# Designs tried in a protein design run: peptides against a protein of PDB entry 5VJI. Part 51

Target 1, 62 residues: chain A of PDB entry 5VJI
Amino acid sequence: NTLVVLHKSGLLEITLKTKELIRQNQATQAELDQLKEQTQMFIEATKSRAPQAWAKLQASLT

## One batch from the design tools (peptide; made by RFdiffusion4, then SolubleMPNN)

Design b2_p22_6_s2 (from b2_p22_6, 12 letters changed)
Fold by OpenDDE base, seed 4:
Structure b2_p22_6_s2 (fold): chain B 62 residues (1-62), chain A 22 residues (1-22)
Amino acid sequence: as target 1 above (62 residues)
Amino acid sequence: KLKELEEKIQKQQEEIEELLKL
């Protein structure tokens, strides 16, 4: 049974930890992408009509 | 916040790479 071999070799623990880290990385990347999109929309809004929003944007980028 | 997310992603990628080196 491949699962028993993976467990006995310690590779199951590494595989499960790696899978969880990949999932966490994907969730963090999705949050980053959403923040980048919000930032872009905010930059476009600041360029067109709202220069005061620039300071709030810069604060959100930290 | 953006910088913190980028640093967190970088750290997660380094940990994934370390685990893949077996």
Scores: peptide ipSAE 0.188, ipTM 0.753, DockQ to the pose 0.644; fails the geometry check
Fold by OpenDDE base, seed 5:
Structure b2_p22_6_s2 (fold): chain B 62 residues (1-62), chain A 22 residues (1-22)
Amino acid sequence: as target 1 above (62 residues)
Amino acid sequence: KLKELEEKIQKQQEEIEELLKL
């Protein structure tokens, strides 16, 4: 069975650890992208002086 | 916060690359 060979070689542990790190990386990247988007909405709100752009930023911070 | 996330992503990528080299 391929699973038994992977377990005995230690490759299963490496594979599972790699999968968990990829998941953590995706979560950290999503937090980074959210902060970049919030920063862009802040820049747009300051440029436009329009109440709608501030309302859009406020909605993103909830 | 932004810099800390960038440093964390970089460290995670390095650890993933090391694990992929077996």
Scores: peptide ipSAE 0.182, ipTM 0.754, DockQ to the pose 0.824
Fold by OpenDDE base, seed 3:
Structure b2_p22_6_s2 (fold): chain B 62 residues (1-62), chain A 22 residues (1-22)
Amino acid sequence: as target 1 above (62 residues)
Amino acid sequence: KLKELEEKIQKQQEEIEELLKL
């Protein structure tokens, strides 16, 4: 039974922990990407002086 | 916050690489 061999070798624990770390990494990356996008919208709002760019930024923060 | 997230990602990648070295 391959599952029993993986469990006894410790490779199952490593595999499950690696999968959880990948999931956490993806969640942290998504938060980083959202913050980068919000920062870009702020920069664009400051440059354009257009009420629409400020409204777009406000909508992203709600 | 941005820097802290980047540092957290880097640490998670290092831990993944260590686990893959067996």
Scores: peptide ipSAE 0.181, ipTM 0.753, DockQ to the pose 0.846
Fold by OpenDDE base, seed 1:
Structure b2_p22_6_s2 (fold): chain B 62 residues (1-62), chain A 22 residues (1-22)
Amino acid sequence: as target 1 above (62 residues)
Amino acid sequence: KLKELEEKIQKQQEEIEELLKL
């Protein structure tokens, strides 16, 4: 059975750990991208002085 | 916070690369 061979070789543990780290990396990247987007909306709101840009920023923080 | 997230991503990438180097 291939699964038993992978378990006994330690390759299953490495594979599962690698998959979990990739998942954590993707979650951390998504948080970073959200923070970058919120920062960009703040910069645009300050530059435009338009009430709509502040409303868009406020909606992103709810 | 932004810098800390970038540093965390970098460390996670290094650990992934080490695990792929069997």
Scores: peptide ipSAE 0.179, ipTM 0.752, DockQ to the pose 0.858

Design b2_p22_6_s3 (from b2_p22_6, 12 letters changed)
Fold by OpenDDE base, seed 3:
Structure b2_p22_6_s3 (fold): chain B 62 residues (1-62), chain A 22 residues (1-22)
Amino acid sequence: as target 1 above (62 residues)
Amino acid sequence: KIKELEEKIQKLQKEIEELKKL
């Protein structure tokens, strides 16, 4: 049984911890990408006197 | 020594079961 061998070797713990770290990294990357997008909309809103750029920024923060 | 190894195995087994739920 491969699972029993992985458990006895300690490799199961490392594998499951690595899977969790990959999941956390993906979640943190998604939050970072959202913050980058919000930052870009903020820069566009500050450069634009157009009410539409501020409306887009406001919609992203809700 | 044997008791300490048994305690360590029980700890690792709990950590593995917690990680399986994630």
Scores: peptide ipSAE 0.070, ipTM 0.603, DockQ to the pose 0.026
Fold by OpenDDE base, seed 5:
Structure b2_p22_6_s3 (fold): chain B 62 residues (1-62), chain A 22 residues (1-22)
Amino acid sequence: as target 1 above (62 residues)
Amino acid sequence: KIKELEEKIQKLQKEIEELKKL
């Protein structure tokens, strides 16, 4: 069984840990992308005299 | 040759244990 060979070689543990680190990196990247979007909406709201831009920012922070 | 292989195995084992702590 290939899984038993990977386990005995230690390569399974490395593979699982690498997969988890990739997942954490992807989650952190998604949070950064959301923060960038919120920052852009804040910049737009500060430039806009329109109440709608502030309402859009408020909706993104919930 | 055997000693060099043992040293490489020990290095890889240490790198694995460091990866487990991340």
Scores: peptide ipSAE 0.042, ipTM 0.508, DockQ to the pose 0.031
Fold by OpenDDE base, seed 4:
Structure b2_p22_6_s3 (fold): chain B 62 residues (1-62), chain A 22 residues (1-22)
Amino acid sequence: as target 1 above (62 residues)
Amino acid sequence: KIKELEEKIQKLQKEIEELKKL
């Protein structure tokens, strides 16, 4: 049935597009989480007079 | 009507093959 094939093809397109959007969202979320962590390390490095907090920040920026 | 459905299926098949490359 051509209508059933068309419907299945449309659902497959939506499924693949949804999968790609989920993948892109996960990648963007990982970058955002990394930036949040780097920001936290920067705040800690500025609050702490400890050279170790600056070393941790520098290691996260490589 | 059948021809229009065949053309739509061919369009969706191309879009599917593009999405599989992402």
Scores: peptide ipSAE 0.076, ipTM 0.660, DockQ to the pose 0.025
Fold by OpenDDE base, seed 1:
Structure b2_p22_6_s3 (fold): chain B 62 residues (1-62), chain A 22 residues (1-22)
Amino acid sequence: as target 1 above (62 residues)
Amino acid sequence: KIKELEEKIQKLQKEIEELKKL
């Protein structure tokens, strides 16, 4: 059984830990992308006197 | 020494079962 061989070699632990690290990396990347988008909306709101740019930023923070 | 290895194996087995649920 390949799973028993992988477990005994320690490669199963490494594989499962790698899967978890990929998941955590994806979650952190999504938070980073959201922060980048919020930062861009903030920059646009500061450049624009238009109330719509501030309303868009406010909607992204909720 | 054998007891320490058994405790380590039990810890690793628990960690593996937790990681399988993720």
Scores: peptide ipSAE 0.068, ipTM 0.589, DockQ to the pose 0.028

Design b2_p22_6_s4 (from b2_p22_6, 11 letters changed)
Fold by OpenDDE base, seed 2:
Structure b2_p22_6_s4 (fold): chain B 62 residues (1-62), chain A 22 residues (1-22)
Amino acid sequence: as target 1 above (62 residues)
Amino acid sequence: KIKELEEKIKALQEEIEKLQKL
């Protein structure tokens, strides 16, 4: 059985751990991208005296 | 036969969960 061989060799553990690390990396990357976007909106809101830029920032923080 | 397959699926899921925690 290929699954038993993969388990006993440790390759199944490595494969499953790699899959989980990829998933965690994707989640962390999504949080980082959101923070980058929020930071950009904050910079724009500080540069513009436009109330619309602050409204966009507020909407992103909810 | 369906029960045997369900038990095998459950055992594999439990093994996967153990390996993901390592």
Scores: peptide ipSAE 0.042, ipTM 0.558, DockQ to the pose 0.025
Fold by OpenDDE base, seed 5:
Structure b2_p22_6_s4 (fold): chain B 62 residues (1-62), chain A 22 residues (1-22)
Amino acid sequence: as target 1 above (62 residues)
Amino acid sequence: KIKELEEKIKALQEEIEKLQKL
């Protein structure tokens, strides 16, 4: 049984830990991308002085 | 036989979840 061999060798633990680290990295990257988008909307709102740009930023923060 | 296989699958899934938290 390949699973038993992988478990006994410690490779299963490494593989599963690697999968979890990838998942955590993806979650952190999504938070960073959201922050980048919010930062861009803030910059645009400050430049345009238009109420519509502030409304767009407010919608992104909810 | 199907119930025994379902129980084994469940036990393996629980072990996998424990190993992912290490």
Scores: peptide ipSAE 0.045, ipTM 0.559, DockQ to the pose 0.025
Fold by OpenDDE base, seed 1:
Structure b2_p22_6_s4 (fold): chain B 62 residues (1-62), chain A 22 residues (1-22)
Amino acid sequence: as target 1 above (62 residues)
Amino acid sequence: KIKELEEKIKALQEEIEKLQKL
């Protein structure tokens, strides 16, 4: 039974932990990319002084 | 055979949940 061999070797635990770390890394990267986009919209809002740019930023934060 | 696979999936899910708490 391959599953039993993987469990007894500790490789199953390592594999599952690695998979979870990859998932968490992907989630954190998506949050970071969103924050970068929000930061860019903030910079553009401060430069343009246009109410529409602030409205776009506000919509991105909700 | 399907029941055996379901039990293996359940056991793997329980182990994932333990690892998520670490």
Scores: peptide ipSAE 0.046, ipTM 0.590, DockQ to the pose 0.029
Fold by OpenDDE base, seed 3:
Structure b2_p22_6_s4 (fold): chain B 62 residues (1-62), chain A 22 residues (1-22)
Amino acid sequence: as target 1 above (62 residues)
Amino acid sequence: KIKELEEKIKALQEEIEKLQKL
């Protein structure tokens, strides 16, 4: 059985741990991307002087 | 035969969960 061989070799453990690390990395990357977007909206709000740009930023922070 | 397969699936799931916690 291939699964038994993978388990005994330790490769199954490495594969499952790698999958979990990828999942955690993806979650952290999503938080970072959200922060980057919020930072960009802040920069645009400071440049635009338009009330709509500040309203858009405020909506993203709620 | 279905019951045997269900028990085998359950045993494999429990083993996978143990390995994911390491």
Scores: peptide ipSAE 0.043, ipTM 0.574, DockQ to the pose 0.023

Design b2_p22_7_s1
Fold by OpenDDE base, seed 4:
Structure b2_p22_7_s1 (fold): chain B 62 residues (1-62), chain A 22 residues (1-22)
Amino acid sequence: as target 1 above (62 residues)
Amino acid sequence: VAAMQQQIQQLQAQIQQLQQQI
């Protein structure tokens, strides 16, 4: 049984740990992408000086 | 992010090594 061999070799544990690290990496990347978007909205708000751009930034923080 | 990516790469290398032993 392949699953028993994977478990006994420790490969299953390593695979599961790798999967968890990938998940954490994806979550951190999503947070970074959100921060980049918020930063872009801040830059746009600063450049445009338009109240609507500040309102858009504020909406992204809620 | 870079540290996590390095850990993922290290674990992937360990997986490959163990797969060659099985």
Scores: peptide ipSAE 0.034, ipTM 0.591, DockQ to the pose 0.061
Fold by OpenDDE base, seed 2:
Structure b2_p22_7_s1 (fold): chain B 62 residues (1-62), chain A 22 residues (1-22)
Amino acid sequence: as target 1 above (62 residues)
Amino acid sequence: VAAMQQQIQQLQAQIQQLQQQI
């Protein structure tokens, strides 16, 4: 049974842990990318002083 | 596995830095 061999070798645990780490990395990257975009809009809003840039930032935070 | 864990921790630290800039 291949599953028993994978379990006994520790490769199943490594495979499952790797899959979970990839999932967590993808989630963390998505949060990072969102915050990078929000930070850029904040910097643009502070520089331009234009009400449209603040409105764009506010819309992104909802 | 250890390298991916380290990368996740680095991304989490970057998130915290970005939150302090907003």
Scores: peptide ipSAE 0.023, ipTM 0.492, DockQ to the pose 0.090
Fold by OpenDDE base, seed 1:
Structure b2_p22_7_s1 (fold): chain B 62 residues (1-62), chain A 22 residues (1-22)
Amino acid sequence: as target 1 above (62 residues)
Amino acid sequence: VAAMQQQIQQLQAQIQQLQQQI
């Protein structure tokens, strides 16, 4: 049975742990990318002082 | 800006730590 061999070799545990770490990495990366975009919109809003740039930032926070 | 930049750095450190554990 392939599953028994994978379990006994420790490869099943490694595979499941790797899958969970990938999921956590993807979730943290998505949060990071959103925060980077919000930071860029904030910088642009502060530079332009244009109401439209602040409206874009506000829309990203809702 | 400084608080957002600090939060970005913390998230980057977490990503690096997770990548070292894979």
Scores: peptide ipSAE 0.038, ipTM 0.536, DockQ to the pose 0.845
Fold by OpenDDE base, seed 5:
Structure b2_p22_7_s1 (fold): chain B 62 residues (1-62), chain A 22 residues (1-22)
Amino acid sequence: as target 1 above (62 residues)
Amino acid sequence: VAAMQQQIQQLQAQIQQLQQQI
């Protein structure tokens, strides 16, 4: 069967490893995007001195 | 801000490393 051939050729292992690396990349990218957003909110809070901007930042850190 | 910027750089380096391993 195709699964046995893929396993014996090592292509199954490569495919599974690639899938896991893609998943880790996506997770790390999501964390990066969240941190970029938090950084922007911090910059805006610092510039505006508005209580609402600080409240928005605080809500994002919870 | 500096700590957040450093963490962004670390995460970006991890993304690049993962992309090189694919």
Scores: peptide ipSAE 0.039, ipTM 0.542, DockQ to the pose 0.844

Design b2_p22_7_s2
Fold by OpenDDE base, seed 1:
Structure b2_p22_7_s2 (fold): chain B 62 residues (1-62), chain A 22 residues (1-22)
Amino acid sequence: as target 1 above (62 residues)
Amino acid sequence: VDEMLAQIQKLEQEIQELQKKI
């Protein structure tokens, strides 16, 4: 049975661990992208002094 | 890909359960 050989060789564990690491990397990347967007809205709000830019930032934090 | 992983994880658990009975 190919699956039993894959399990006994440790390759199944490596495959499952690699996929979990990819999932964690994707989650961390999504958090970083959100923080980058919020940072950009903050920078635009501080530069423009426009009430609408502050409203956009506030909406992103709510 | 996610369905294939779920199947692989299930089969890994079944193998571990069988190993505990031996």
Scores: peptide ipSAE 0.037, ipTM 0.594, DockQ to the pose 0.022
Fold by OpenDDE base, seed 2:
Structure b2_p22_7_s2 (fold): chain B 62 residues (1-62), chain A 22 residues (1-22)
Amino acid sequence: as target 1 above (62 residues)
Amino acid sequence: VDEMLAQIQKLEQEIQELQKKI
């Protein structure tokens, strides 16, 4: 059957590996986007000296 | 990488077991 051929050719492993790499890339991208947002809030907090900007940053780190 | 390979091998085994039942 087609799936046995895909397994024996190594194409199944490549496909499953690619799917997992995409999943990990998406997770890493989400962490990176969160870090970018936190960095922006930190920059704004340092510029404004406003207690509200620091409170917003603190809330993002919890 | 090793954990990912182990997961792939597990999925391949599960697929083979399912195919034997069909």
Scores: peptide ipSAE 0.035, ipTM 0.566, DockQ to the pose 0.026
Fold by OpenDDE base, seed 3:
Structure b2_p22_7_s2 (fold): chain B 62 residues (1-62), chain A 22 residues (1-22)
Amino acid sequence: as target 1 above (62 residues)
Amino acid sequence: VDEMLAQIQKLEQEIQELQKKI
């Protein structure tokens, strides 16, 4: 059985761990991208002094 | 992908349980 050979070689564990690390990396990247977007909205709100830019920032934090 | 991963992890656990019985 190929699965038993993969398990005994440690390649199955490496493959499963790699997939989990990819998933975690993708989740962390999504959080980072959201924080970057929120930071950009904050910068735009501070520059424009427009109430609409602050309203957009507030909406992003809810 | 996650369902396939869960199935593979289940099969890995089943193999480990079989190895403990031998």
Scores: peptide ipSAE 0.038, ipTM 0.599, DockQ to the pose 0.023
Fold by OpenDDE base, seed 5:
Structure b2_p22_7_s2 (fold): chain B 62 residues (1-62), chain A 22 residues (1-22)
Amino acid sequence: as target 1 above (62 residues)
Amino acid sequence: VDEMLAQIQKLEQEIQELQKKI
């Protein structure tokens, strides 16, 4: 069957590895996007000196 | 990377075990 051929050729392992690498890349990108957002809120809090901007930043870290 | 390789190897073993039961 097709599964046996894919396994014996090593193509199944490559395909599964590629799929997992894509998943990890997506997870890492989401973490980076969150960190960028938190960094922007920090910059805004430092510029405004408004207690509300600090409260928003603190809420994002929870 | 090593953990991912271990997971793939585990899946390959599971596939082989399933093939032996068919």
Scores: peptide ipSAE 0.033, ipTM 0.563, DockQ to the pose 0.026

Design b2_p22_7_s3
Fold by OpenDDE base, seed 4:
Structure b2_p22_7_s3 (fold): chain B 62 residues (1-62), chain A 22 residues (1-22)
Amino acid sequence: as target 1 above (62 residues)
Amino acid sequence: LEEMQAQIQALQQQIQELQQQI
């Protein structure tokens, strides 16, 4: 049974930890990218004074 | 069936322990 061999070798624990670290890194990166986008929309809204840029920022914060 | 169920339970426990270490 491949699962038993992976468990007994410790490779299953390493694989599961690595998969979880990758998932968390991806989640944190997505949050950072969202914050960067919101920051950019804020900068654009302040520069353009266009109501559409403020509406776009507001939509991203709700 | 019992061995497979025990393996699933052990894997679920390992996933929970790894989630607590993060």
Scores: peptide ipSAE 0.057, ipTM 0.591, DockQ to the pose 0.022
Fold by OpenDDE base, seed 1:
Structure b2_p22_7_s3 (fold): chain B 62 residues (1-62), chain A 22 residues (1-22)
Amino acid sequence: as target 1 above (62 residues)
Amino acid sequence: LEEMQAQIQALQQQIQELQQQI
């Protein structure tokens, strides 16, 4: 059974850990992208002085 | 042969790095 060989060799653990690290990297990247978007909305709100840009930023923080 | 040996060494290093992160 290939699964038993993978388990006994430690390759299953490495594979599962790699999958988890990829998941964590993707989650961190999503948080970073959200922060970049919020930063852009803040920059636009400060430049335009338009109430709509501040309302858009506020909606992103709730 | 040298390229294949270098690839094997690189894969072995990656496995060791992954094992340190477990």
Scores: peptide ipSAE 0.029, ipTM 0.505, DockQ to the pose 0.029
Fold by OpenDDE base, seed 5:
Structure b2_p22_7_s3 (fold): chain B 62 residues (1-62), chain A 22 residues (1-22)
Amino acid sequence: as target 1 above (62 residues)
Amino acid sequence: LEEMQAQIQALQQQIQELQQQI
C-alpha cells in the first residue's frame, strides 16, 4: 500500500505541511493585494478631493 | 533508501524553517 509507505517514510507529513504553507502564502498574498488596492483608493481620494472617491474608499473598508 | 531518507530529513528541516517565517 503506497499510502502506508508514504506515511512511514514521513513523506506524507512533508507533503501535507508543504500544502499548508502554500495555502498560507496564498492567503497572505490575497491580504497584501487587498491592502494595495485600499492604498490606491486612498491615494486617489486624497488627489481628487472628490466625495465620490472617499465614499468608494469607505465602502471598501466596511 | 539511505539517500532517500536523507532527502526526506532535509525537506522536513526546510519546511520547519519556512513555518517559522510565516
Scores: peptide ipSAE 0.038, ipTM 0.566, DockQ to the pose 0.045
Fold by OpenDDE base, seed 3:
Structure b2_p22_7_s3 (fold): chain B 62 residues (1-62), chain A 22 residues (1-22)
Amino acid sequence: as target 1 above (62 residues)
Amino acid sequence: LEEMQAQIQALQQQIQELQQQI
């Protein structure tokens, strides 16, 4: 049986761990991308002093 | 049936070991 061979070789463990690491990496990347976007909106708000830029930043934090 | 049951148990054990490493 292929599953028994995968288990005995350790490849099943590696495959499952790799899938979990990919999932965690994707979640961390999404959080990082959100933080980058919020940082950019903050920089734009500080540069423009425009109330609209602050309103966009506030909307992203809610 | 016995081989399938052993495979399910082995898979459950691996999932548990991975959950302890997270």
Scores: peptide ipSAE 0.056, ipTM 0.637, DockQ to the pose 0.020

Design b2_p22_7_s4
Fold by OpenDDE base, seed 3:
Structure b2_p22_7_s4 (fold): chain B 62 residues (1-62), chain A 22 residues (1-22)
Amino acid sequence: as target 1 above (62 residues)
Amino acid sequence: VEEMQAQIRALEAKIAELEKQI
Protein backbone atom coordinates (compact mmCIF):
# COMPACT_ATOMS: atom_id res chain seq x y z
CA ASN B 1 0.00 0.00 0.00
CA THR B 2 1.52 3.30 -1.15
CA LEU B 3 -0.04 5.22 1.74
CA VAL B 4 1.59 2.91 4.29
CA VAL B 5 4.97 3.33 2.61
CA LEU B 6 4.55 7.12 2.60
CA HIS B 7 3.56 7.10 6.25
CA LYS B 8 6.45 4.89 7.34
CA SER B 9 9.00 6.93 5.38
CA GLY B 10 7.80 10.17 7.00
CA LEU B 11 6.95 11.56 3.56
CA LEU B 12 3.26 11.77 4.40
CA GLU B 13 3.97 13.92 7.45
CA ILE B 14 6.22 16.18 5.39
CA THR B 15 3.57 16.44 2.68
CA LEU B 16 0.84 17.30 5.18
CA LYS B 17 3.08 19.85 6.91
CA THR B 18 3.90 21.40 3.54
CA LYS B 19 0.20 21.68 2.71
CA GLU B 20 -0.48 23.31 6.07
CA LEU B 21 2.35 25.81 5.61
CA ILE B 22 1.02 26.68 2.15
CA ARG B 23 -2.44 27.19 3.65
CA GLN B 24 -1.06 29.44 6.41
CA ASN B 25 0.97 31.43 3.91
CA GLN B 26 -2.10 31.91 1.71
CA ALA B 27 -4.19 33.01 4.71
CA THR B 28 -1.55 35.51 5.83
CA GLN B 29 -1.19 36.82 2.29
CA ALA B 30 -4.96 37.29 2.03
CA GLU B 31 -4.97 39.29 5.28
CA LEU B 32 -2.13 41.45 4.00
CA ASP B 33 -3.91 42.01 0.70
CA GLN B 34 -7.07 43.01 2.54
CA LEU B 35 -5.12 45.45 4.70
CA LYS B 36 -3.48 46.92 1.60
CA GLU B 37 -6.86 47.36 -0.05
CA GLN B 38 -8.31 49.01 3.06
CA THR B 39 -5.30 51.32 3.21
CA GLN B 40 -5.78 52.24 -0.44
CA MET B 41 -9.47 53.00 0.14
CA PHE B 42 -8.49 55.16 3.12
CA ILE B 43 -6.02 57.10 1.00
CA GLU B 44 -8.62 57.56 -1.73
CA ALA B 45 -11.24 58.68 0.78
CA THR B 46 -8.88 61.29 2.22
CA LYS B 47 -7.97 62.60 -1.25
CA SER B 48 -11.39 62.71 -2.89
CA ARG B 49 -13.42 63.96 0.10
CA ALA B 50 -16.29 62.22 -1.71
CA PRO B 51 -18.91 60.57 0.53
CA GLN B 52 -18.88 57.53 -1.74
CA ALA B 53 -15.20 56.86 -1.01
CA TRP B 54 -15.87 56.94 2.73
CA ALA B 55 -18.84 54.63 2.23
CA LYS B 56 -16.60 52.16 0.39
CA LEU B 57 -14.05 52.32 3.19
CA GLN B 58 -16.73 51.74 5.81
CA ALA B 59 -18.05 48.76 3.87
CA SER B 60 -14.55 47.26 3.70
CA LEU B 61 -14.15 47.43 7.48
CA THR B 62 -17.24 45.34 8.17
CA VAL A 1 13.97 3.87 -1.22
CA GLU A 2 16.53 6.21 -2.74
CA GLU A 3 13.85 8.01 -4.72
CA MET A 4 11.67 8.41 -1.62
CA GLN A 5 14.65 9.72 0.31
CA ALA A 6 15.27 12.29 -2.42
CA GLN A 7 11.61 13.32 -2.32
CA ILE A 8 11.81 13.69 1.47
CA ARG A 9 14.85 15.94 1.17
CA ALA A 10 13.10 18.02 -1.49
CA LEU A 11 10.00 18.45 0.66
CA GLU A 12 12.08 19.26 3.75
CA ALA A 13 13.78 22.01 1.76
CA LYS A 14 10.37 23.26 0.61
CA ILE A 15 9.07 23.29 4.20
CA ALA A 16 12.10 25.29 5.31
CA GLU A 17 11.42 27.80 2.55
CA LEU A 18 7.74 28.09 3.46
CA GLU A 19 8.63 28.58 7.14
CA LYS A 20 10.79 31.54 6.15
CA GLN A 21 7.84 33.11 4.34
CA ILE A 22 5.48 32.92 7.32
Scores: peptide ipSAE 0.033, ipTM 0.575, DockQ to the pose 0.064
Fold by OpenDDE base, seed 5:
Structure b2_p22_7_s4 (fold): chain B 62 residues (1-62), chain A 22 residues (1-22)
Amino acid sequence: as target 1 above (62 residues)
Amino acid sequence: VEEMQAQIRALEAKIAELEKQI
């Protein structure tokens, strides 16, 4: 059984840990992307002084 | 099959515990 061999060799543990690290990296990247987007909306709101740009920023923070 | 599944679950739990320490 291939799965038994993978477990006994320790490769299963490494594989599972690697998958979890990838998941954590993806979650952190998503948070960074959200922050970048919010920062961009803040910059646009500050430049335009338009109520619509501030409303868009406020909606993103809810 | 049941023993192998239990071993996998034990490894997953160990990984989760190690992640809480980070």
Scores: peptide ipSAE 0.037, ipTM 0.578, DockQ to the pose 0.024
Fold by OpenDDE base, seed 4:
Structure b2_p22_7_s4 (fold): chain B 62 residues (1-62), chain A 22 residues (1-22)
Amino acid sequence: as target 1 above (62 residues)
Amino acid sequence: VEEMQAQIRALEAKIAELEKQI
């Protein structure tokens, strides 16, 4: 069957590895985006000195 | 280097698991 041919050719391994790398890249990007958002909330909290901005930052870290 | 090698081994294990699910 097609799956056996893909496995024997190594294309299945390449495809699955590529999918996993994409997944890991997406996870790392999400962590980076979260860190960027937390950094922005920290900057805003330091500028405003408002308790609400610090509470928002704290909620994002928990 | 050791961490990268561990990540490679983890990827190989994940590939093998995905192949079993197809």
Scores: peptide ipSAE 0.036, ipTM 0.538, DockQ to the pose 0.045
Fold by OpenDDE base, seed 1:
Structure b2_p22_7_s4 (fold): chain B 62 residues (1-62), chain A 22 residues (1-22)
Amino acid sequence: as target 1 above (62 residues)
Amino acid sequence: VEEMQAQIRALEAKIAELEKQI
């Protein structure tokens, strides 16, 4: 069957590794996006002097 | 289907081992 051919050729292993690398890249991108958001909340908290902005930052760090 | 699933799991395990070595 097609799966046996893909396994014997090594293409299935490459495909699965590529999928895992894509997953890891997506996870790293999500962490970067979270850090960017936290940085923005920190900048806003430092500018506003408002307790609500610090509360939002604190909630994001938990 | 069961044989196919076993082959996928074996390759996933091999990939995990390779990732550990990097």
Scores: peptide ipSAE 0.039, ipTM 0.581, DockQ to the pose 0.025

Design b2_p22_8_s1 (from b2_p22_8, 14 letters changed)
Fold by OpenDDE base, seed 2:
Formats: structure tokens, C-alpha cells, sequence
Structure b2_p22_8_s1 (fold): chain B 62 residues (1-62), chain A 22 residues (1-22)
């Protein structure tokens, strides 16, 4: 049984840990991308007198 | 062959420990 061999060799643990790290990295990257976008909208809202820029920022924070 | 297998087992063990620290 290949699964038994992978478990006994420790490769299963490495594989499962790697999958979890990839998942966590993807989640953290999504949060980082959202923060970058919100930061850009904040910069644009501060530079612009347009109320639409603030409305866009407010919508992103909900 | 036995010595090479032992080296491979040690490398896998080290990789496993590193994966636990992440």
C-alpha cells in the first residue's frame, strides 16, 4: 500500500504540511493584496477632492 | 547501497523537521 509507505517514510507528513503552507500562503497573499488595494484607494481619496473616491474606499472597507 | 539509503533517510528526516518549523 503506497499510503502506508508514505506514512512510514514521513513523506506524507511533509506533503500534508506543504499543502497547508501553500493554503496559508494563498490566504495571506489575498489579505495582502486587499490591503494594497485599500491603501491605493486611500491615497487616491486623499489626493482627490472627488467624493466618489471616498465612497469607493468606504465600499472596500465593508 | 545501504549507506546511501541511510543518507537519504537522514535528509528526509531533516526536511520533515524543517517543515514542522514552518
Amino acid sequence: as target 1 above (62 residues)
Amino acid sequence: VEKELEKLKELLKQLQEKAKEL
Scores: peptide ipSAE 0.030, ipTM 0.507, DockQ to the pose 0.043
Fold by OpenDDE base, seed 4:
Formats: sequence, C-alpha cells, structure tokens
Structure b2_p22_8_s1 (fold): chain B 62 residues (1-62), chain A 22 residues (1-22)
Amino acid sequence: as target 1 above (62 residues)
Amino acid sequence: VEKELEKLKELLKQLQEKAKEL
C-alpha cells in the first residue's frame, strides 16, 4: 500500500504540512490583496469627493 | 511562513531523490 509506505517514510506528513502552508500562504495573500484594494478605494474616495467611491469602500469593509 | 515552506520543499526534494536511488 503506497499510503502506508508514504506514512512510514514521513513523506506523507511533509506533503500534508506543505499543502497546509500553501493554503495559509494563499489565505494571507488574499488578505493582503484585499487590503491593497481597500487602500486604493480609500485613495480614490479621498480624491474623487464622490459618494459612490465611499460607498464602494464601505461595501468592501463589510 | 515562506521560509518554513522552502525548508519543507527542500526536505521533500531530498527524500524524493533518495527514493529514486533505491
């Protein structure tokens, strides 16, 4: 059984840990991207003086 | 996180290379 061999070698643990780290990295990157977008919307809201830009920013924060 | 990921990738690579030699 390949799964048993992978488990006994420790390779399964490394693979699963690597997958989890990739997932966490992707989640953190998504949060950073969201923060960058919110920052851009804030900059646009301050420049445009338009209520629509503030509404977009508010929607992103909910 | 990135450093830990790279360490795990390197360890995985080393184990895979050893497995090919068997």
Scores: peptide ipSAE 0.037, ipTM 0.557, DockQ to the pose 0.285
Fold by OpenDDE base, seed 3:
Structure b2_p22_8_s1 (fold): chain B 62 residues (1-62), chain A 22 residues (1-22)
Amino acid sequence: as target 1 above (62 residues)
Amino acid sequence: VEKELEKLKELLKQLQEKAKEL
């Protein structure tokens, strides 16, 4: 059975671990992208005297 | 990476089927 060979060779473990690492990397990247966007909204809110920019930032933090 | 690993598993499966024909 191919699955048995993959298990005994350690390739199944590598495959499953790689899949999990990719998933974790994607989740972390999404959090990082959100933080970058929030940071940009903060920068724009500080540059602008417009209350709309602060409202956008506040909405993103909820 | 996931696609390449899946491709490798498929190749191993094909080799196993060929070995049964011998």
Scores: peptide ipSAE 0.046, ipTM 0.627, DockQ to the pose 0.092
Fold by OpenDDE base, seed 1:
Structure b2_p22_8_s1 (fold): chain B 62 residues (1-62), chain A 22 residues (1-22)
Amino acid sequence: as target 1 above (62 residues)
Amino acid sequence: VEKELEKLKELLKQLQEKAKEL
């Protein structure tokens, strides 16, 4: 069957590894997006000097 | 895994059809 042929050729391993790399890339992108959001909150906190902006930033870091 | 292999087979089929158009 197709699965046995893919396994014996090594293509199954490559396919599964590729899927894992895509998953890791997506996870890393999500972490980057979170960091960008936290950076924006930090910028707003420094500009506004409002305690509410610092509280919002602190909440995002927990 | 079987579902993903089926998706891959479909993609390969689509690529094969595109290759025939060239």
Scores: peptide ipSAE 0.029, ipTM 0.487, DockQ to the pose 0.080

